# Designs tried in a protein design run: peptides against a protein of PDB entry 6TME. Part 17

Target 1, 324 residues: chain A of PDB entry 6TME
Amino acid sequence: NRLKRAYIALQAWKKAFYSDPFNTAANWVGPDVCSYKGVFCAPALDDPSVLVVAGIDLNHADIAGYLPPELGLLTDVALFHVNSNRFCGVIPKSLSKLTLMYEFDVSNNRFVGPFPTVALSWPSLKFLDIRYNDFEGKLPPEIFDKDLDAIFLNNNRFESTIPETIGKSTASVVTFAHNKFSGCIPKTIGQMKNLNEIVFIGNNLSGCLPNEIGSLNNVTVFDASSNGFVGSLPSTLSGLANVEQMDFSYNKFTGFVTDNICKLPKLSNFTFSYNFFNGEAQSCVPGSSQEKQFDDTSNCLQNRPNQKSAKECLPVVSRPVDCS
Target 2, 324 residues: chain A of PDB entry 6TME as posed
Amino acid sequence: NRLKRAYIALQAWKKAFYSDPFNTAANWVGPDVCSYKGVFCAPALDDPSVLVVAGIDLNHADIFGYLPPELGLLTDVALFHVNSNRFCGVIPKSLSKLTLMYEFDVSNNRFVGPFPTVALSWPSLKFLDIRYNDFEGKLPPEIFDKDLDAIFLNNNRFESTIPETIGKSTASVVTFAHNKFSGCIPKTIGQMKNLNEIVFIGNNLSGCLPNEIGSLNNVTVFDASSNGFVGSLPSTLSGLANVEQMDFSYNKFTGFVTDNICKLPKLSNFTFSYNFFNGEAQSCVPGSSQEKQFDDTSNCLQNRPNQKSAKECLPVVSRPVDCS

## One batch from the design tools (peptide; made by RFdiffusion4, then SolubleMPNN)

Design b1_p9_3_s4 (from b1_p9_3, 5 letters changed)
Fold by OpenDDE base, seed 5:
Structure b1_p9_3_s4 (fold): chain B 324 residues (1-324), chain A 9 residues (1-9)
Amino acid sequence: as target 1 above (324 residues)
Amino acid sequence: MTAAEELKA
C-alpha cells in the first residue's frame, strides 16, 4: 500500500517533468519504485519488515518541471534533496503529509511564491535549504521556532524585516544574503545560542548594529556587508571571541574602528572598507599583522591610501549617527 | 560570497 502510493506520486512527478536532460527518470517504470534512480527505500519506522520510500535525491539532475500535489503521497520521505534543478512553481502544500521530513533541500531551482510555509508543518525538520530561488514576501517568524541546524535563505526575493524570533533559533548557520530584507537587525540576535555563521550580505538592512551581537560567542563568520547600516561599530563586538571572518564593508558606518575589535583573538579577516570611518587603531591597519588581514579601503581615514575625498567624507563624518 | 552561501550537498 505505501509503495503503491509512492508509485502514484513518482509517476505523477515524472509526468510533471518538462525536461530530463540526463534521463534520470528513464527507469521510473513499473511498481518497483525502490529501483528508481534517485529514490531510496528504507525499512519503515513503524514496521521494519516493510520497505518505504524514505529519501529522494535528484541533486544536479537539471530537471525542468514542477512539484505536483501527488508528492504528498510520499508520506515516509525524510530526505528530500532536489537541488540544482529547474523546478518551478510553488512547493505543494500537500507536502504537509510528509511528517517525517528531516532534510529539505530545494536550493538552486526556480521556485516562486511566498515562503513555503509547509516547511513549518514538519515537526522533525533539521535542515532547510531554499536558497537560490525566487521565493518572495515576508519571512514567517515561526521559522526560527523550528529546531533547525541550518537555515539557508540566501539568493531569494524575501522582503520586510528580519523577525525578532531570530533569537530563538538554534541554527549554527543562517543565511539571509542577497534578499531584500529591510529594517534593523533585531536585538534578540544575541540570544542565538548555537550560531556559528550568519550572513546578511546584500540586503537593505539599516540602522545601528545592535550591541547584542557581541553576545554571539560562538560566531566564526559574521558578514553584514552591502547594507545600509549606520553609526559606530558596537564596542561589544570585542566579545566575539571566536570570530574569524568579519565583514562590514559597503555600509554607512562612522566613527573609530577600535583596537579591541581588531585584536579579537581568532580574527583572521576583517573587512570594513567602503564606509565612513574616520579613524582606526594601529592594530586595524592593513599589513600591521601577519596573521590578520584587514581592508580599510574607501573610508575617511587620514594618512591612508584609497580613501574617500574630504568632500565625500565631511557631510557624513560631521553628522555621526548616535546609536545610544 | 561566503562559504556558507555556496555550501551545497
Scores: peptide ipSAE 0.048, ipTM 0.794, DockQ to the pose 0.247; fails the geometry check
Fold by OpenDDE base, seed 3:
Structure b1_p9_3_s4 (fold): chain B 324 residues (1-324), chain A 9 residues (1-9)
Amino acid sequence: as target 1 above (324 residues)
Amino acid sequence: MTAAEELKA
């Protein structure tokens, strides 16, 4: 009996709660699991006459505890949303049995360990949110081979390079922000044909920006701020026909910020502050447009306010990195 | 922080 298995799983989970400040699991008593708060039942896909646990929603419950291996008995769950809790430990490998998993949100918890590779075992997964945790180590390249709509990885402890497989991703939103990623952005990034939003904020990324970024014609948000990028901005950025928000601040960029970038047709906000740019087009000057907002603060620009000193600029500007 | 970073599902 599927509901009996669900009962075993949910009772094991209740026992794994250290704190339930909103008494969310107070009604988790008895065999009628479909009446449990945050548990949602639906007809089984293989037999519509059978009721199964199809979803869990414990968002914002502030529950402290862990995920016990018995959760692997919830084999009919397609939606698993437990964000904004205090769950700790690792994602159980037993969740590999949840072959219908469609949306998995464990964001804003205290999960630790490597990337939860069990997520890669789910053939129908479309949404993965593991942000605001303590996941660490390398990102598995296989994550981008999956047909995901969104990939939220920000605010973790991931390290190493971004996999070259990123170009295979069909995701519209990808977040890498506030991790420990290093190396260059892969040139394959330009192959992300469905990408709308990508953020790299606050990593240890370096090198030149790939020219292939200019192929991201659907991107509306591109944020590469707070990294170690060098060289000039790619001229191919003129191809970002739909970009609205662009941020390159807090890097080591040099060279000239061109009209072709600042005149992008959908550009609303372009921040390139805290770099070593030595020139900008008139169209890039803050206040030059009513439709666009620019920030050129703390560069090596002449006749602009709030720039770096010559002493700070000269060592960097005199040795431009050639990205060709 | 971008909207994408702060958005909770």
Scores: peptide ipSAE 0.046, ipTM 0.789, DockQ to the pose 0.250; fails the geometry check
Fold by OpenDDE base, seed 1:
Structure b1_p9_3_s4 (fold): chain B 324 residues (1-324), chain A 9 residues (1-9)
Amino acid sequence: as target 1 above (324 residues)
Amino acid sequence: MTAAEELKA
């Protein structure tokens, strides 16, 4: 019975394919769904004597089509990997029936509409990758209440503010890059316990960086480049004991880049170019270290190459934003 | 782009 439902779902999906360049679904014929290319069966968790469809892997199949509502019949699927296809439309609400969903990767497709809130209905979800799509609107705060290992949201059309619930996230990797997020980074960011990598690249984020970023002692990658951040870098960034890659480029930062930041013990690359910094410690100067790479290009630094003109600097540097 | 942005399964 469960495999029969899977057959109905998979045949409906095959019919929803507009193009299958690699003939991935060519063998999707007959009731033996466990033999279908990209379909993986396993013993059911509730009855080991019953074989069920536990996983889908259609990664890199370049399939054009949509996800039909009949996919909700795949109630035993825990792994759903369909990245690097040309699937369009919305994520079906019927997928709420896939209560075993553990990894959901629909990245690098043509999905549209709001955040797929159906992902929030999966109690066991650990991995969510929806990057490189056309999802739009607000990010639901509840996403960070999920016990996710990774949250990939980059390269979409998400807008509005980043939810304050971000501090509740247990994810090691979170990507916001290349969206339309606005407002400040929530102060609750410092509460992210397991964070290793976070990227905010290419949004409309603004305001001062919260001091609480310095509490992210396990972060190895912190990229806030290409935003509208203002003020000085928080002195608390000296607490980033494990940061290796840090990028604040293409913002409106001012003030002095301190020795305490540039001497972070694991720092390998620190980019703070294309800002309005008016000073830097000697340890921040590009070429000052063989172990660290710095980029101070296009700031308001004295006696450094490739800086902004006085005409560009004076209006900004003379009006520093107080983040206190 | 960061490594995190490009990482694919």
Scores: peptide ipSAE 0.047, ipTM 0.793, DockQ to the pose 0.277; fails the geometry check
Fold by OpenDDE base, seed 2:
Structure b1_p9_3_s4 (fold): chain B 324 residues (1-324), chain A 9 residues (1-9)
Amino acid sequence: as target 1 above (324 residues)
Amino acid sequence: MTAAEELKA
């Protein structure tokens, strides 16, 4: 019975393919769905004597098509990996029936519409990758209430602010890069307990960096480049004991880049170029360390090469944003 | 591209 439902779903999906360049679904014939390329069967959790479709892996198949509602019949699927295809349309609401969903990767496709709220219905979801699509609108705050290990949102069309619920996230990796997010980074960011890597690259974020960033003791990568951030770097950044890569380039930061930041013990790369910093500690100067790489290009620094003109600097530096 | 952006399943 369960494999019969899977057969119906998979045949509906094959019918929804517009192009299959690698003939991935060529063997998707007959009732033996467990022999289908990219279909993986396992004993059912509720009855080990019953074989069920537990996983789909169609990564890098370059398949053009859409996800039909009949995929909701794949009720035993825990792993759904279909990245690097040309699937279009929306994620079907019928996938709410896939209550065992553990890993959902639809990255590098042509999906459109709002955030796929069906992902929020999966109680056991641990991995969510929706990057490199055309998802749009507001990010649901509830995404960070999920016990996710990784959240990949980059390269979409998401707008509005980053939800304050971000502090509830237990994810080790979170990507916001290359969206249309606006507003400030929530102060609740410092409550993220397991965060290792976070990227905000190429959004419309603004305001001051919250001091609470300094509470992210496990962060190895922090990239806030290509935004509209203002003010000074928080002194609390000295708390980033494990940061290896830090990028604040292409913002509107002002003030002094301190020793406490540039002397972070694990720091290997610190880019603060293309801002309006008017001073830096000697430890921040490019070439001052053999172990650390710095970039101070295009700031308002004295006696440094490749800086902005006084004409460009004066209007900004003379009006520092108070972040206190 | 950051290491985080390059992570793939």
Scores: peptide ipSAE 0.051, ipTM 0.796, DockQ to the pose 0.240; fails the geometry check

Design b1_p9_4_s1 (from b1_p9_4, 6 letters changed)
Fold by OpenDDE base, seed 3:
Structure b1_p9_4_s1 (fold): chain B 324 residues (1-324), chain A 9 residues (1-9)
Amino acid sequence: as target 1 above (324 residues)
Amino acid sequence: LSAYELEKL
């Protein structure tokens, strides 16, 4: 009996709660699991006459605890939303049995350990949200081989390079922000066909921006701020026909910010502050447009306010990195 | 079931 297995799983989970401030699991008593708060039942896909646990929603419950291996008995769960809790430990490998998993949101918890590779075993997964945790180590290259619509990795402890397989991703939104990623952005990034938003904020990324970024025609948000990027902005950025928000601030960029970038047709906000740019086109000057906002603060620009001193600029500007 | 939430971007 599927509901009996669900009962075993949910009772094991209740026992794994250290704190339930809102008494969310107070009604988790008895065999009628479909009446449990945050548990949702639906007809089974293989037998419409059978009721199964199809979803969990414990978002914002502030529950402290862990995920016990018995959760692997919830084999009919397609939606698992447990964000904004205080769950700790690791994601159980037993969740590999949840072959219908479609949306997995464990964001804003206290999960630790390596990337939860069990997520790679789910053939129908579309949304993966593991942000605001303490996941660490390397990102598996295989994550980008999956047909995901969204990949949220931000605010973790991931390290090493971004996999070159990123170009295979069909995701519209990908966040890398506030991790420990290092190395260059892979040139394969330009192959991301469905990308709308990508965020690299606050990593240890370095090197030149790949020219292939300019192939991201559907990108509306591109944020590479707070990294160690060097060289000039790629001229191919003129190809970002749909970009609205672009941020390159807090890097080590040099060279000239061109008209072709600042005149992008849908550009609303372009921040390139806190770099070593030594020139900008008139179209890049803050206040030059009513429709666009620019920030050129703390560069090496002449005749602009709030720039770096010549002493700070000269060592960097005189030794531009050639990205060709 | 609740929709997927895009919080804390």
Scores: peptide ipSAE 0.049, ipTM 0.811, DockQ to the pose 0.142
Fold by OpenDDE base, seed 2:
Structure b1_p9_4_s1 (fold): chain B 324 residues (1-324), chain A 9 residues (1-9)
Amino acid sequence: as target 1 above (324 residues)
Amino acid sequence: LSAYELEKL
């Protein structure tokens, strides 16, 4: 039966634990898997008279170990939350049998290898959290073809370009921060109709910002800090009617920071420090508003404190990148 | 277990 399969899986997993500091699996004894700590049972969707393992929650258990292939026997699991552990190795391909997977959180672990492509096999997946691991290589473009609400990729070892398929994403939150992504932000980004928060912090992204960013009318957080972006800020950023937090710091931007950007109606914090901007509107000056915070530190601005020297500015400002 | 919990960033 289904609970017998779950018992086999959970006992195999317990054997794969190297350390269980909180004795989380101490009660993982006997056939009554629904009494196991962190195991949640529910009536099966196909037969409400049958009890099945529907969820796992081992968040913050500090368990060291790996995920054995026998976890593929947990075919009724829709919620898999195992963040803040010390699980290592790869995500088992046998998890493809978990066709009801809805929320998959393996964040803050020690997982390695390429992107866990098994996540692409789950037709009903809505939340994917793989942040704070050691996943590496290319991000598969198919991730954005899925109807995900949240995609957390930050603090990994992902490299190469951001897929053009990003525009197909229906996610409200996407994080790329603290990876090794390179190249330009795809112009298709403007097609992300449900986007509220996007974070690019601390990558190797470059080129001009696409004008299509201005189409992200629902975005509240846009952080592109600590990259290699060049050129002027797109004038279309005036379209970000709901942006509250905006950060372009630690790039190579040039040109003038316009009034249309600094007067965005919901803007509360705008950081454009550590660039090569050579002018700003009065509305962009720190202290010009009581409702908005600005940081213009370490640019090429005249009559502002804490700016770069003429020696640092001249080589860059005199050779502006044309993004047109 | 019913809702996804957002932690960290």
Scores: peptide ipSAE 0.046, ipTM 0.809, DockQ to the pose 0.132
Fold by OpenDDE base, seed 1:
Structure b1_p9_4_s1 (fold): chain B 324 residues (1-324), chain A 9 residues (1-9)
Amino acid sequence: as target 1 above (324 residues)
Amino acid sequence: LSAYELEKL
């Protein structure tokens, strides 16, 4: 009996709660699991006459505890939303039995260990949110081979390089922000056909930006701020016909910020502050447009306020990195 | 439940 298995799983989970401030699991008593708060039942896909646990929503419950292996008994769960809790430990490998998993949100918890490779076993997964945890180590390249719509990895402890497989991703949103990623952005990034938003904020990324970024025609948000990028902005950025928010601040960029970038048709905000740019087009000057907001603070620009000193600029500007 | 939360970047 599927509901009996669900009962075993949910009771094991309740036992794994260290704290339930809102008494979310107070009604988790008895065999009628479909009445449990945060538990949602639906007709089984294989037999509409059978009721199964199809979803879990414990978002914002502030529950402290862990995920016991018995959760693998919830084989009919397609939606697993447990964000904004205090769950700790690792994601159980037993969740590989949840073959219908569609949305997996464990964001804003206390999970640790390597990337939860069990997520790679879910054939129908579309949304993966593991942000705001303590996941560490390398990102498995296979994550981008999956047909995901959204991949949220930000605010973790991930290290190493971004996999070259990123270009295979069909995701519209990918976040890498606030990790320990290093190396260059892969040139394959330009192959991300469905990409709307990508965020690299606050990593250890370096090297030149790949020219292939200019192939991201559907991108509306591109944030590469707070990294170690060098060289000039790629001229191919003029191809970002739909970019609205662009941030390159807090890097080591040099060269000239061109009209072709600042005149992008959908550009609303362009931040390139805290770099070593030595020139900008008039269209890039803050206040030059009513429709666009620019920030050129703390560069090596002449006749602009709040710039770096000549002493700070000269060593960098005189030795531009050739990205060609 | 089907609504994916995109808050808190």
Scores: peptide ipSAE 0.048, ipTM 0.813, DockQ to the pose 0.153
Fold by OpenDDE base, seed 5:
Structure b1_p9_4_s1 (fold): chain B 324 residues (1-324), chain A 9 residues (1-9)
Amino acid sequence: as target 1 above (324 residues)
Amino acid sequence: LSAYELEKL
């Protein structure tokens, strides 16, 4: 009895609520789980005559509580959306039994612990959203071996390097922003064939940008701001034929910002402020184009406003990092 | 059931 198992799971979950300010679970009474608010039933894939719990949507319910292990009884759930609650604790390993999991959104909660490796057990997972939590530790390399469309990791406490397996990802959107990632961006990044948006904002990434970034033909958003990147911008960035938003601000870049970058055909916004660039092409100058917006603030540029002092620039500009 | 949404960056 699949609905009976669902009932047990949902009642255990209700018991795990510390606060339900909108009384979302007020109607979670009785065996008719398909009538529960935020619970959605559908015909089972294996037997259309059987009704099963196929989805949970508790988005924006502001529920405080935790995820009990009994949630593993929801074996037919393909969609699990609990965005913007106050759930705490860890993601139960018992969720490995949810083999139909397709979309898993636990974003904007208070989850802690390591990366929820149970997500790696879901063979059909397409969307993983764990952003805005307190997940910590290393990102498992295996996450990028999965055929995900979207991977949202931003605003957590993840540490270590970006896995080299990133190049295997088929995701269109990947966010690393506002974590504690360190090291270099892997050269394998150029192998991300479906990538549209990648965000590295506000990490502890360092080293030179890999030339292979220029292979990201489909990327529309590339944000590497607020890191510790050094060296010159790769000349291969001229290959970003579809980039619209590009941000390298708040790094330690040096060298010359070239026409080949600033004249990218789809470029709408290019921010390279708060670096140590010592030159820019005329096409990179803010106000030079009506179609493109540039920000060259706080670099080491001559004859430009709002630049760093010679005292700040000289020790860095005179010792450029060679990325070749 | 709501579709997957990109509400926050």
Scores: peptide ipSAE 0.050, ipTM 0.818, DockQ to the pose 0.141

